# Designs tried in a protein design run: peptides against a protein of PDB entry 1Y0J. Part 28

Target 1, 39 residues: chain A of PDB entry 1Y0J
Amino acid sequence: EARECVNCGATATPLWRRDRTGHYLCNACGLYHKMNGQN

## One batch from the design tools (peptide; aimed at target 1 Y24)

Design b2_p29_5_s3 (made by RFdiffusion4, then SolubleMPNN; from b2_p29_5, 12 letters changed)
Fold by OpenDDE base, seed 3:
Structure b2_p29_5_s3 (fold): chain B 39 residues (1-39), chain A 29 residues (1-29)
Amino acid sequence: as target 1 above (39 residues)
Amino acid sequence: GLTEEQKELLKKMLEEGKISEEEYKAATA
């Protein structure tokens, strides 16, 4: 059940997101990537 | 909760207009 954001390494977040390849991102990094048109 | 790094990132995004206040509130809820 343990996981970490592949971008910043955070292990806790209000909402886990995933990039197009399935890698987990914390909410903040997920939103950042979304806004920049990245994975 | 959010780490200080996550909070800082979200604040910068808000300041740059990349996310709305609503998105910011939802992300920090």
Scores: peptide ipSAE 0.130, ipTM 0.682, DockQ to the pose 0.132
OpenDDE base, seeds 1, 2, 4, 5: peptide ipSAE 0.093, 0.118, 0.063, 0.096; ipTM 0.651, 0.670, 0.593, 0.646

Design b2_p29_5_s4 (made by RFdiffusion4, then SolubleMPNN; from b2_p29_5, 12 letters changed)
Fold by OpenDDE base, seed 4:
Structure b2_p29_5_s4 (fold): chain B 39 residues (1-39), chain A 29 residues (1-29)
Amino acid sequence: as target 1 above (39 residues)
Amino acid sequence: GLSEEQKELLRKMLEQGLISEEEYAAATA
């Protein structure tokens, strides 16, 4: 499937992450949200 | 590690003041 980061739109990443509601985030955005306490 | 594209994204976040230098260092280590 054509997975896409819900934050930046990236379609490829070394590691897919998910926010609390299950939306996919690329590794970079996932780390950003984790560090800032965001979804 | 992170791809160059993802490291660049974090770099831009740092320059925009969205994350601190400490956070950037931890994320890109």
Scores: peptide ipSAE 0.118, ipTM 0.644, DockQ to the pose 0.092
OpenDDE base, seeds 1, 2, 3, 5: peptide ipSAE 0.086, 0.096, 0.074, 0.110; ipTM 0.592, 0.601, 0.558, 0.634

Design b2_p29_6 (made by RFdiffusion4)
Pose (drawn by RFdiffusion4):
Structure b2_p29_6 (pose): chain A 39 residues (1-39), chain P 29 residues (1-29)
Amino acid sequence: as target 1 above (39 residues)
Amino acid sequence: DLEIVEFDPSLTEEQKEELREETELINSL
C-alpha cells in the first residue's frame, strides 16, 4: 500500500525508513541496514 | 542516518513523536 519492501514486502510498518542509497525500507528491514552496518 | 519518509496515517501524533525519538536514538549508534 505505502511502498514495496525489498526484504519482506510488509507494507504494514508503523513507519518507513529510507536507506542512504535512496531505497525505501520498513522499520524492520530498514533497521537491519542500520544495525548491521553493511549491506 | 535513517530518514523517516512516512508514518502510518492511523498513528496518533504522540505515537509518531515517540517513533521520531526512537529513530534519533538509533541514528546516534

Design b2_p29_6_s1 (made by RFdiffusion4, then SolubleMPNN; from b2_p29_6, 17 letters changed)
Fold by OpenDDE base, seed 2:
Structure b2_p29_6_s1 (fold): chain B 39 residues (1-39), chain A 29 residues (1-29)
Amino acid sequence: as target 1 above (39 residues)
Amino acid sequence: PLEIVAYDPALSPAERAELERQLEEVNAL
């Protein structure tokens, strides 16, 4: 699959997440957003 | 809120457990 993080563009990550809009976030960006109040 | 989609299947049980630990810490904030 050609999945990529909508925030940083990464195509590989130990953990893929998906936001409420259905877009994929890598583990790092997912954690970053959560830390900054973007659940 | 973010939904967990999938873990990299190449991760060892220990590596996966570490990710889950980190998630738990973040969720507690």
Scores: peptide ipSAE 0.368, ipTM 0.771, DockQ to the pose 0.659
OpenDDE base, seeds 1, 3, 4, 5: peptide ipSAE 0.406, 0.356, 0.341, 0.382; ipTM 0.802, 0.778, 0.761, 0.783; seeds 1, 4, 5 fail the geometry check

Design b2_p29_6_s2 (made by RFdiffusion4, then SolubleMPNN; from b2_p29_6, 11 letters changed)
Fold by OpenDDE base, seed 2:
Structure b2_p29_6_s2 (fold): chain B 39 residues (1-39), chain A 29 residues (1-29)
Amino acid sequence: as target 1 above (39 residues)
Amino acid sequence: ELEVVAFDPALSEEEKQELLEELEELNSL
């Protein structure tokens, strides 16, 4: 399947995450958001 | 809270664990 990070637009990542609104985030952006109080 | 959805199928169990530990370390700060 094809996914896209809603933050950076990446289509490949070692780990796909999903925020509380159900949107996909790549591993890096997920961690970034977590650090900045967003997820 | 972030939900773990899917790992790259090419990853080893050790690599998957390392990715989960990154989040664990962040929560410990």
Scores: peptide ipSAE 0.480, ipTM 0.835, DockQ to the pose 0.684
OpenDDE base, seeds 1, 3, 4, 5: peptide ipSAE 0.478, 0.476, 0.448, 0.452; ipTM 0.838, 0.827, 0.810, 0.810

Design b2_p29_6_s3 (made by RFdiffusion4, then SolubleMPNN; from b2_p29_6, 13 letters changed)
Fold by OpenDDE base, seed 5:
Structure b2_p29_6_s3 (fold): chain B 39 residues (1-39), chain A 29 residues (1-29)
Amino acid sequence: as target 1 above (39 residues)
Amino acid sequence: KLEIVAYDPSLSPEEKAALEEELEEVNAL
């Protein structure tokens, strides 16, 4: 399915992730948010 | 807890394993 990273807007990534609230994040942004916390 | 939704279909089994290992390590923090 078509999706976008809610953080950076990327439409392609080696791994689509989802946070506990259901937001889609690309691999890089997902790891960033997990390591540094939410904004 | 961060979870996996879908892999890029071009990834090899080795690449997928590396990504899952990374996730496991991050989720353990």
Scores: peptide ipSAE 0.511, ipTM 0.858, DockQ to the pose 0.798
OpenDDE base, seeds 1, 2, 3, 4: peptide ipSAE 0.506, 0.382, 0.504, 0.354; ipTM 0.855, 0.795, 0.856, 0.776

Design b2_p29_6_s4 (made by RFdiffusion4, then SolubleMPNN; from b2_p29_6, 13 letters changed)
Fold by OpenDDE base, seed 2:
Structure b2_p29_6_s4 (fold): chain B 39 residues (1-39), chain A 29 residues (1-29)
Amino acid sequence: as target 1 above (39 residues)
Amino acid sequence: PLEVVAFDPALSEEEKAALLEELERLNAL
């Protein structure tokens, strides 16, 4: 049982982010969404 | 919005600083 990015399933990242629903995203996926106007 | 919540605890202070600097340039914090 480990933290998992809700977008890609990654379990390791230099920086964890969290969306408005409280789910965790890895840095890469968080960056992708932010750069594309999704949050 | 995507809130930054935690660094990987294995990162050094220098690595954290470098990452933050890059994210600042991208306006991605």
Scores: peptide ipSAE 0.497, ipTM 0.873, DockQ to the pose 0.600
OpenDDE base, seeds 1, 3, 4, 5: peptide ipSAE 0.479, 0.494, 0.484, 0.481; ipTM 0.868, 0.872, 0.868, 0.866; seeds 3, 4 fail the geometry check

Design b2_p29_7 (made by RFdiffusion4)
Pose (drawn by RFdiffusion4):
Structure b2_p29_7 (pose): chain A 39 residues (1-39), chain P 29 residues (1-29)
Amino acid sequence: as target 1 above (39 residues)
Amino acid sequence: EEEEEREEEEEENRELKEERLEEEEEERE
């Protein structure tokens, strides 16, 4: 609905986080890219 | 202009997803 998640596809996220590369990630897959540090 | 930007954003996400799926198939082979 809002956007297409590149890891899970869950559009029922409370908020969306954009990665530094410009991609759209949810509160879960987005958080991983932050906490993991790597890609 | 806003609709074109949203289409470009969707295309970029689909390219990244395809790339990651191809990497996962290669790792399994």

Design b2_p29_7_s1 (made by RFdiffusion4, then SolubleMPNN; from b2_p29_7, 12 letters changed)
Fold by OpenDDE base, seed 3:
Structure b2_p29_7_s1 (fold): chain B 39 residues (1-39), chain A 29 residues (1-29)
Amino acid sequence: as target 1 above (39 residues)
Amino acid sequence: MEEERRREELEKNRKLKEELEKKKEEELE
């Protein structure tokens, strides 16, 4: 039941983000995708 | 008596963790 970042596989982050499809991203990957317009 | 109190404490702790997880989620625009 461990949550993982769909981009980097991280299991821990200070802030979980969700992409537009509802997949979990770590804070770093979420910010990266937001800045680059990628998902 | 002690076991019931311990169960109640564990349930409170579970609820607090769930609330914390919800607050640590942000939708990516």
Scores: peptide ipSAE 0.058, ipTM 0.486, DockQ to the pose 0.030
OpenDDE base, seeds 1, 2, 4, 5: peptide ipSAE 0.035, 0.043, 0.026, 0.051; ipTM 0.440, 0.461, 0.403, 0.480

Design b2_p29_7_s2 (made by RFdiffusion4, then SolubleMPNN; from b2_p29_7, 14 letters changed)
Fold by OpenDDE base, seed 3:
Order: structure tokens, then sequence, then C-alpha cells
Structure b2_p29_7_s2 (fold): chain B 39 residues (1-39), chain A 29 residues (1-29)
């Protein structure tokens, strides 16, 4: 397992999320992305 | 020179990403 958040590069998170294109986001970045759209 | 420019760009992007993470965690409270 070498999963990394495509937004912040985090390798550990309480919950892995995905963006609309299927890229992995950490929980924090997933929530950020949901709240602010794509950045 | 290109290596230094690339390094600076990576550092800028790293800090930006870290800030976005912190903002997201803060908003999720």
Amino acid sequence: as target 1 above (39 residues)
Amino acid sequence: EEEERRRRELERNRRLKERRRAEAEKAAL
C-alpha cells in the first residue's frame, strides 16, 4: 500500500475518499474539495 | 537553475496543499 492523497500527498487518513475522476483524497482534502470545488 | 526553479515550485505546491488540508480539517469540525 502506497496510497497517497492527490491533493496534499498524505499517506494516512481515517477515511479515504475519491474525487469525481476517481483519484484518491484523504478525508480532509475530500471534504475540502466537496466544500470549495476543485482547487 | 531549472533544478532550483523546480524545487521552489514543488515547495510552493507542498505548502499550498498542506494549507488546504488544514483548512479542510478545520471546516470538518
Scores: peptide ipSAE 0.103, ipTM 0.630, DockQ to the pose 0.049
OpenDDE base, seeds 1, 2, 4, 5: peptide ipSAE 0.093, 0.100, 0.097, 0.094; ipTM 0.602, 0.630, 0.613, 0.596

Design b2_p29_7_s3 (made by RFdiffusion4, then SolubleMPNN; from b2_p29_7, 14 letters changed)
Fold by OpenDDE base, seed 3:
Structure b2_p29_7_s3 (fold): chain B 39 residues (1-39), chain A 29 residues (1-29)
Amino acid sequence: as target 1 above (39 residues)
Amino acid sequence: EEEEKRKKELEKNREYKKKLEEEEEKKKK
């Protein structure tokens, strides 16, 4: 079973991150959310 | 047990993604 970014749906990333609710984000979305104070 | 826990976590992530998409669709209307 494969994981996917809850923001963009990406199934592959150089580094998996988590949002404030503990859900998976790709590296790009994780950095974006951190910068904008989002999930 | 670790495999079952991993599968349950992935399922929760997919359900959360669907909720986010539904909320975005409601905001566009």
Scores: peptide ipSAE 0.346, ipTM 0.757, DockQ to the pose 0.725
OpenDDE base, seeds 1, 2, 4, 5: peptide ipSAE 0.281, 0.336, 0.243, 0.332; ipTM 0.726, 0.751, 0.707, 0.749

Design b2_p29_7_s4 (made by RFdiffusion4, then SolubleMPNN; from b2_p29_7, 15 letters changed)
Fold by OpenDDE base, seed 2:
Structure b2_p29_7_s4 (fold): chain B 39 residues (1-39), chain A 29 residues (1-29)
Amino acid sequence: as target 1 above (39 residues)
Amino acid sequence: DEAARREEERRKNRELKEELERKKKKELE
């Protein structure tokens, strides 16, 4: 199965990130979480 | 709002996945 962003469901991104619990985030969602401390 | 856009996209992706799963199930029946 294809990797998905746990926040937005995107299956493609220029850079995969992970949250504190190890879930995959797309680059955009990972940066958003990092900047705001939340979704 | 970026959060609202991401939530909408997440909803759309769930709906699409559910439609695909329903189609796959019908192909096996």
Scores: peptide ipSAE 0.039, ipTM 0.480, DockQ to the pose 0.039
OpenDDE base, seeds 1, 3, 4, 5: peptide ipSAE 0.035, 0.037, 0.036, 0.035; ipTM 0.451, 0.473, 0.478, 0.469; seed 1 fails the geometry check

Design b2_p29_8 (made by RFdiffusion4)
Pose (drawn by RFdiffusion4):
Structure b2_p29_8 (pose): chain A 39 residues (1-39), chain P 29 residues (1-29)
Amino acid sequence: as target 1 above (39 residues)
Amino acid sequence: VKEIDEPWTDEELDDGLDDLTDLLEDLTE
């Protein structure tokens, strides 16, 4: 609905986070890219 | 849409980690 997640596809996220590359990620897959540090 | 480098709240971290755990459990099944 809101956007297409590249890791899970869950559009029922409370918020969306954009990665530094410009991708759209959710609160889960987006957090991973932050906490993991790597890609 | 928030940037990933913006501050994170305790609630955002807790919910995000719970969702990641669920995804890993589903992948294992």

Design b2_p29_8_s1 (made by RFdiffusion4, then SolubleMPNN; from b2_p29_8, 18 letters changed)
Fold by OpenDDE base, seed 4:
Parts: sequence; structure tokens; C-alpha cells
Structure b2_p29_8_s1 (fold): chain B 39 residues (1-39), chain A 29 residues (1-29)
Amino acid sequence: as target 1 above (39 residues)
Amino acid sequence: VRDIDEPLSEEEIAIGKELLEQLEKKKAE
């Protein structure tokens, strides 16, 4: 399964996150958006 | 996989704060 962070393009992460529309974010980008109130 | 709407654990909040702090420091350079 090939997965890619829709924000930074990373293809590997210790924890994938998924936004409300089902797109994947790497852990770092997901946390960044969550902490900043961004999607 | 964690959904964005799922609340962050205390550990994740700590990690997030550290990440943001590092980014802010770099941005201030």
C-alpha cells in the first residue's frame, strides 16, 4: 500500500493521520494542523 | 491511523507543542 502525506509528500511516518475527507497526513503534519486548528 | 477529529492524548499534545516550538524558533532566526 502506497500512502503519501497530502501536505508534505512524506511516504513514511510513525503514525498516519486522516482528515475529515479521508486524506492522509503524516504524524508531524497532522499534529501541526491539529495544534494550529487547521485542516 | 488516527482521525483528525479524535482528541489528542497528553503525549501527542506534548509532542505537538515541542514541534511547534522548534518551528517557531527556526522561523525567528
Scores: peptide ipSAE 0.393, ipTM 0.812, DockQ to the pose 0.413
OpenDDE base, seeds 1, 2, 3, 5: peptide ipSAE 0.385, 0.384, 0.392, 0.384; ipTM 0.807, 0.809, 0.811, 0.809

Design b2_p29_8_s2 (made by RFdiffusion4, then SolubleMPNN; from b2_p29_8, 15 letters changed)
Fold by OpenDDE base, seed 4:
Structure b2_p29_8_s2 (fold): chain B 39 residues (1-39), chain A 29 residues (1-29)
Amino acid sequence: as target 1 above (39 residues)
Amino acid sequence: VKDIDEPLTPEEIELGLKELEELEKKKKE
């Protein structure tokens, strides 16, 4: 399955994350959002 | 895949901090 981080556009990550709206985020962006909120 | 509201494991925290650190370094360079 082709996946892309909706925040940075990364197509590969150690762990895909999904926000409350269902959008996919790479691990880094997901953690950033979790700890600091959206950009 | 993990949902954003799911609790973080110590391993995930460590990995994430490393990734974020690298991203910030590159963003500043």
Scores: peptide ipSAE 0.366, ipTM 0.785, DockQ to the pose 0.705
OpenDDE base, seeds 1, 2, 3, 5: peptide ipSAE 0.346, 0.355, 0.360, 0.353; ipTM 0.777, 0.781, 0.785, 0.784

Design b2_p29_8_s3 (made by RFdiffusion4, then SolubleMPNN; from b2_p29_8, 18 letters changed)
Fold by OpenDDE base, seed 3:
Order: sequence, then C-alpha cells, then structure tokens
Structure b2_p29_8_s3 (fold): chain B 39 residues (1-39), chain A 29 residues (1-29)
Amino acid sequence: as target 1 above (39 residues)
Amino acid sequence: VKDIDEPLSEEEIKLGLELIKERERKKAE
C-alpha cells in the first residue's frame, strides 16, 4: 500500500501520523498541525 | 503510525521541526 500525506502529498516520512479523522500526515505536517492547529 | 495526539519522542519532534524549518525557508523564497 502506498500512502501519501493528505496535506503535502509526501509519500515518504520517518513517521506517519494519523489525524483525528483518520487521515494520514507525514511527520512534519502532523507536528505542524499539532503545534499550530488545523490549516 | 502514531495518532496526532500521541506523545512524540524528542528525536521525532526535532526531526519534524527541522523539516518544517526547511519548508518555511522555501516558502519565504
């Protein structure tokens, strides 16, 4: 299965994150969202 | 895979911050 970050489209990340609705985010986008809130 | 609200290690955080910093630099250009 190939997944991609729903925010930036990245297909590779050292750590996949899952938002509250189950969508996948790369580590960076997940951290950004956590620190700054949803875009 | 970690849920967004799940605690991250210091290493996971700094790795993410480094990439965020890089993206911010590119956005400013």
Scores: peptide ipSAE 0.512, ipTM 0.833, DockQ to the pose 0.781
OpenDDE base, seeds 1, 2, 4, 5: peptide ipSAE 0.410, 0.408, 0.424, 0.354; ipTM 0.815, 0.816, 0.820, 0.801

Design b2_p29_8_s4 (made by RFdiffusion4, then SolubleMPNN; from b2_p29_8, 16 letters changed)
Fold by OpenDDE base, seed 4:
Structure b2_p29_8_s4 (fold): chain B 39 residues (1-39), chain A 29 residues (1-29)
Amino acid sequence: as target 1 above (39 residues)
Amino acid sequence: VVDIDAPLTPEEIKLGLEEIEKLLKKLAE
């Protein structure tokens, strides 16, 4: 299915990530969240 | 899809940096 990064709005990424509440993040934003916490 | 708390590999970090660079490029446009 189609999805969108809740942080930057990207619709394509080499690896989708999912935060603790189930929201989808692109690879870059997911890594940012992992390292810095909530954004 | 991977959960945010899953451990990272060096390859995933490199891929992430490449994507960040692309986002920064778009921001500068």
Scores: peptide ipSAE 0.344, ipTM 0.774, DockQ to the pose 0.732
OpenDDE base, seeds 1, 2, 3, 5: peptide ipSAE 0.325, 0.322, 0.334, 0.331; ipTM 0.767, 0.765, 0.769, 0.769

## One batch from the design tools (peptide; aimed at target 1 E4 Y24 H33)

Design b2_p30_1 (made by RFdiffusion4)
Pose (drawn by RFdiffusion4):
Order: C-alpha cells, then structure tokens, then sequence
Structure b2_p30_1 (pose): chain A 39 residues (1-39), chain P 30 residues (1-30)
C-alpha cells in the first residue's frame, strides 16, 4: 500500500526508513541495514 | 496541478522499478 519492501514486502510498518542508497525499507528491514552496518 | 500529479506518478514508478531491481540483485547474490 505505502511502498514495496525489498526484504519482506510488509507494507503494515508503523514507519518507513530510506537507506543511504535511496531505497525504501520498513522499520524491520530498515533497521537491519542500520544495525548490521553492511548491506 | 495536473502536471505536478503526473510528475509524482512518474517518480513513484521510478522508485518501484529501483526497488525491484535491488531485490533481484539481492536474490541473485543468495
């Protein structure tokens, strides 16, 4: 509905986080890209 | 207003295409 998640596809996320590359990630997959540090 | 709505729709299509290309790259890497 809001956007297409590139890891899970869950559009029922409370908020969306954009990665530094410009991609749209949810609060889960987005958080992984922050906490992991790597891609 | 109509030109702005068309530009927003084009930007959203481009964002979807970039996301699908990035997902395909991740699947290929797995």
Amino acid sequence: as target 1 above (39 residues)
Amino acid sequence: EEEEEEEEEEEEEEEREENREYREELEEEK

Design b2_p30_1_s1 (made by RFdiffusion4, then SolubleMPNN; from b2_p30_1, 16 letters changed)
Fold by OpenDDE base, seed 4:
Structure b2_p30_1_s1 (fold): chain B 39 residues (1-39), chain A 30 residues (1-30)
Amino acid sequence: as target 1 above (39 residues)
Amino acid sequence: DEEERRREEERRREELRRNREFAEELKKKE
């Protein structure tokens, strides 16, 4: 039931983000994607 | 291969740790 980042699997983050498809990302992965456009 | 599975799990744990540390750094900037 716990939300998790689709990129790293983290279950805790200061801020939940979502990618273009609506999947949840942790703040770190969301910012990483925003900065690099890729992983 | 169980050893390969173990190595993959370890890599995943290290990635989770790095992401958590980065998330904590971002939290400190708040």
Scores: peptide ipSAE 0.059, ipTM 0.549, DockQ to the pose 0.037
OpenDDE base, seeds 1, 2, 3, 5: peptide ipSAE 0.048, 0.058, 0.052, 0.051; ipTM 0.517, 0.518, 0.522, 0.521

Design b2_p30_1_s2 (made by RFdiffusion4, then SolubleMPNN; from b2_p30_1, 22 letters changed)
Fold by OpenDDE base, seed 1:
Structure b2_p30_1_s2 (fold): chain B 39 residues (1-39), chain A 30 residues (1-30)
Amino acid sequence: as target 1 above (39 residues)
Amino acid sequence: DAAAAAAAAAAREAELAANRAYREERRRRE
């Protein structure tokens, strides 16, 4: 029952984030997605 | 309350399934 990043599939991160539609991202993918507007 | 605990567990599993399905669908479209 591990949470997964919807971009890279990571199951561990210092901080969980969400994208514009509420899907979970790891910290790294969340920052990248927000900065670039895409994965 | 047992019913409330069961509902909370079901909600968590639904969230995990939705995230996995979204990742798989995105990978299929890319």
Scores: peptide ipSAE 0.252, ipTM 0.734, DockQ to the pose 0.524
OpenDDE base, seeds 2, 3, 4, 5: peptide ipSAE 0.225, 0.246, 0.241, 0.237; ipTM 0.713, 0.729, 0.728, 0.724

Design b2_p30_1_s3 (made by RFdiffusion4, then SolubleMPNN; from b2_p30_1, 22 letters changed)
Fold by OpenDDE base, seed 5:
Structure b2_p30_1_s3 (fold): chain B 39 residues (1-39), chain A 30 residues (1-30)
Amino acid sequence: as target 1 above (39 residues)
Amino acid sequence: AAAAAAAAAARRAEELARNRAYRAALEAAR
């Protein structure tokens, strides 16, 4: 099984991140959440 | 070794399932 971003469903990213609840985000979505609070 | 590998795979599968369920919940809430 492959890791998936909980926001966009991406399965590949230069850097896996986690949200505040511990779920995986791709780098892009993690940065959006951190910088903009969305997407 | 096979039992240890199976246990590790189960933990990874459980993590994936939790993440997929969370994604589905987020999508349903939009």
Scores: peptide ipSAE 0.324, ipTM 0.769, DockQ to the pose 0.588
OpenDDE base, seeds 1, 2, 3, 4: peptide ipSAE 0.307, 0.320, 0.318, 0.313; ipTM 0.762, 0.767, 0.769, 0.766

Design b2_p30_1_s4 (made by RFdiffusion4, then SolubleMPNN; from b2_p30_1, 17 letters changed)
Fold by OpenDDE base, seed 5:
Structure b2_p30_1_s4 (fold): chain B 39 residues (1-39), chain A 30 residues (1-30)
Amino acid sequence: as target 1 above (39 residues)
Amino acid sequence: DAAAAAEAARRRAEELERNRAYRRKLEEEK
């Protein structure tokens, strides 16, 4: 099994992040969510 | 140990399923 970003579905990223509910985000989506106050 | 490896694999699969389920919910809202 391969980890996937819950926002964009990416399977590879320089850094895996996690949203407030504990679901995985790629680095880009994690930064986006932080900026917009989401997850 | 095969049993330990199998248990770890099951945990990884369950984590993937939880994340995929959440992704589907997010896509429905988009």
Scores: peptide ipSAE 0.295, ipTM 0.746, DockQ to the pose 0.633
OpenDDE base, seeds 1, 2, 3, 4: peptide ipSAE 0.264, 0.289, 0.295, 0.277; ipTM 0.728, 0.737, 0.745, 0.738

Design b2_p30_2 (made by RFdiffusion4)
Pose (drawn by RFdiffusion4):
Structure b2_p30_2 (pose): chain A 39 residues (1-39), chain P 30 residues (1-30)
Amino acid sequence: as target 1 above (39 residues)
Amino acid sequence: TLTEHATTLTEHEEHLAKIAALREEYLAAS
């Protein structure tokens, strides 16, 4: 609905986080790209 | 019942293939 997640596809996320590369990620897959540090 | 389960499995396979393709595009862009 809001956007297409590249890791899970869950659009029922409370908020969306954009990665530095410009991709749209959720509160789950977006958090992983922050906490992991790597890609 | 078996036909319903086979349809559900096909839908899951299609969803997983979509997510794998999007992940490959994301890694290629990075």

Design b2_p30_2_s1 (made by RFdiffusion4, then SolubleMPNN; from b2_p30_2, 16 letters changed)
Fold by OpenDDE base, seed 1:
Structure b2_p30_2_s1 (fold): chain B 39 residues (1-39), chain A 30 residues (1-30)
Amino acid sequence: as target 1 above (39 residues)
Amino acid sequence: DAEELEKERAEKEAREARLAALRAEYLAAS
């Protein structure tokens, strides 16, 4: 199987993150989500 | 062989369906 960021579709990232609902996000999208409260 | 090729194609299709479902859930929640 493969994993990808549910927001931007990236398949590689220095650090996988998860949002408040548990969905996987790349490092960039995860940080943005946390700082701004939305994608 | 042909059987292994079909197995790999099926696995790829299942993976793509799983990712599509997860994306849909994310978009609905955000």
Scores: peptide ipSAE 0.280, ipTM 0.768, DockQ to the pose 0.255
OpenDDE base, seeds 2, 3, 4, 5: peptide ipSAE 0.069, 0.275, 0.264, 0.055; ipTM 0.517, 0.764, 0.760, 0.502; seed 3 fails the geometry check

Design b2_p30_2_s2 (made by RFdiffusion4, then SolubleMPNN; from b2_p30_2, 17 letters changed)
Fold by OpenDDE base, seed 1:
Structure b2_p30_2_s2 (fold): chain B 39 residues (1-39), chain A 30 residues (1-30)
Amino acid sequence: as target 1 above (39 residues)
Amino acid sequence: SAAAEAAAREAEAAKAARLAALREEYLAAS
């Protein structure tokens, strides 16, 4: 039912993001990955 | 009922497996 961040498992976030291959990330993990190129 | 409970457990297991697979794909790509 609920979506979850593929990195940290969070089920709630102010903004859902996606990686370059379409996997869902919470806002924090998505920004971290984008800025640092790391999980 | 036992049948309803079994169906619920199977649905949860399937969801967990799907999410685990997506995590593996993400880790492989990152």
Scores: peptide ipSAE 0.290, ipTM 0.774, DockQ to the pose 0.343
OpenDDE base, seeds 2, 3, 4, 5: peptide ipSAE 0.277, 0.281, 0.275, 0.267; ipTM 0.767, 0.769, 0.765, 0.762

Design b2_p30_2_s3 (made by RFdiffusion4, then SolubleMPNN; from b2_p30_2, 24 letters changed)
Fold by OpenDDE base, seed 2:
Structure b2_p30_2_s3 (fold): chain B 39 residues (1-39), chain A 30 residues (1-30)
Amino acid sequence: as target 1 above (39 residues)
Amino acid sequence: EEEKRRREEEERRRKEKRLEELRKRYLEAE
């Protein structure tokens, strides 16, 4: 069992983030999601 | 030597706790 980014599937990241619905995102996808409000 | 080891372990625990708190904060900051 390994945590993965719900957007890109990455299992490794310098910083795990969570979107407003609680899904785990890698740092890059989290920032992208915050900036654009969508995947 | 035992006192030195105890101090080093305490410092390590403090650093780990601080890092964990920061990680939790950034995890929820989305």
Scores: peptide ipSAE 0.071, ipTM 0.502, DockQ to the pose 0.023
OpenDDE base, seeds 1, 3, 4, 5: peptide ipSAE 0.069, 0.068, 0.061, 0.070; ipTM 0.504, 0.501, 0.494, 0.503

Design b2_p30_2_s4 (made by RFdiffusion4, then SolubleMPNN; from b2_p30_2, 17 letters changed)
Fold by OpenDDE base, seed 3:
Structure b2_p30_2_s4 (fold): chain B 39 residues (1-39), chain A 30 residues (1-30)
Amino acid sequence: as target 1 above (39 residues)
Amino acid sequence: DEAARLEAERRAAEREARLAALREEYLAAS
């Protein structure tokens, strides 16, 4: 198995993040969501 | 085309992430 970002599907990232509901996000999508609330 | 759209979206997020990282670094240094 392999972890993947629920937003873009990336399987590799320098830092795994999680949204408020517990879903995994790559670093890029996690930071983007933090700035804008969502997608 | 769906794959291409997702890749473009990922790249856009990466650009925004770089700006976010700079802001966080500034905040941490203050």
Scores: peptide ipSAE 0.098, ipTM 0.604, DockQ to the pose 0.041
OpenDDE base, seeds 1, 2, 4, 5: peptide ipSAE 0.069, 0.070, 0.077, 0.069; ipTM 0.518, 0.534, 0.538, 0.516; seed 1 fails the geometry check

Design b2_p30_3 (made by RFdiffusion4)
Pose (drawn by RFdiffusion4):
Structure b2_p30_3 (pose): chain A 39 residues (1-39), chain P 30 residues (1-30)
Amino acid sequence: as target 1 above (39 residues)
Amino acid sequence: LTEEQEEEWEEVLERNEEREEEEEEEEEEE
């Protein structure tokens, strides 16, 4: 609905986080790209 | 990510951008 997640596809996320590369990630897959540090 | 996975991510990003442009065009037409 809102956007297409590249890791899970869950559009029922409370908020969306954009990665530095410009991708759209949810509160889950987006958090992973922050906490992991790597890609 | 592998190179294939990075390419797939880019395609998903392009699809998201295209959907936002279509939604804005539809609102202008209304």

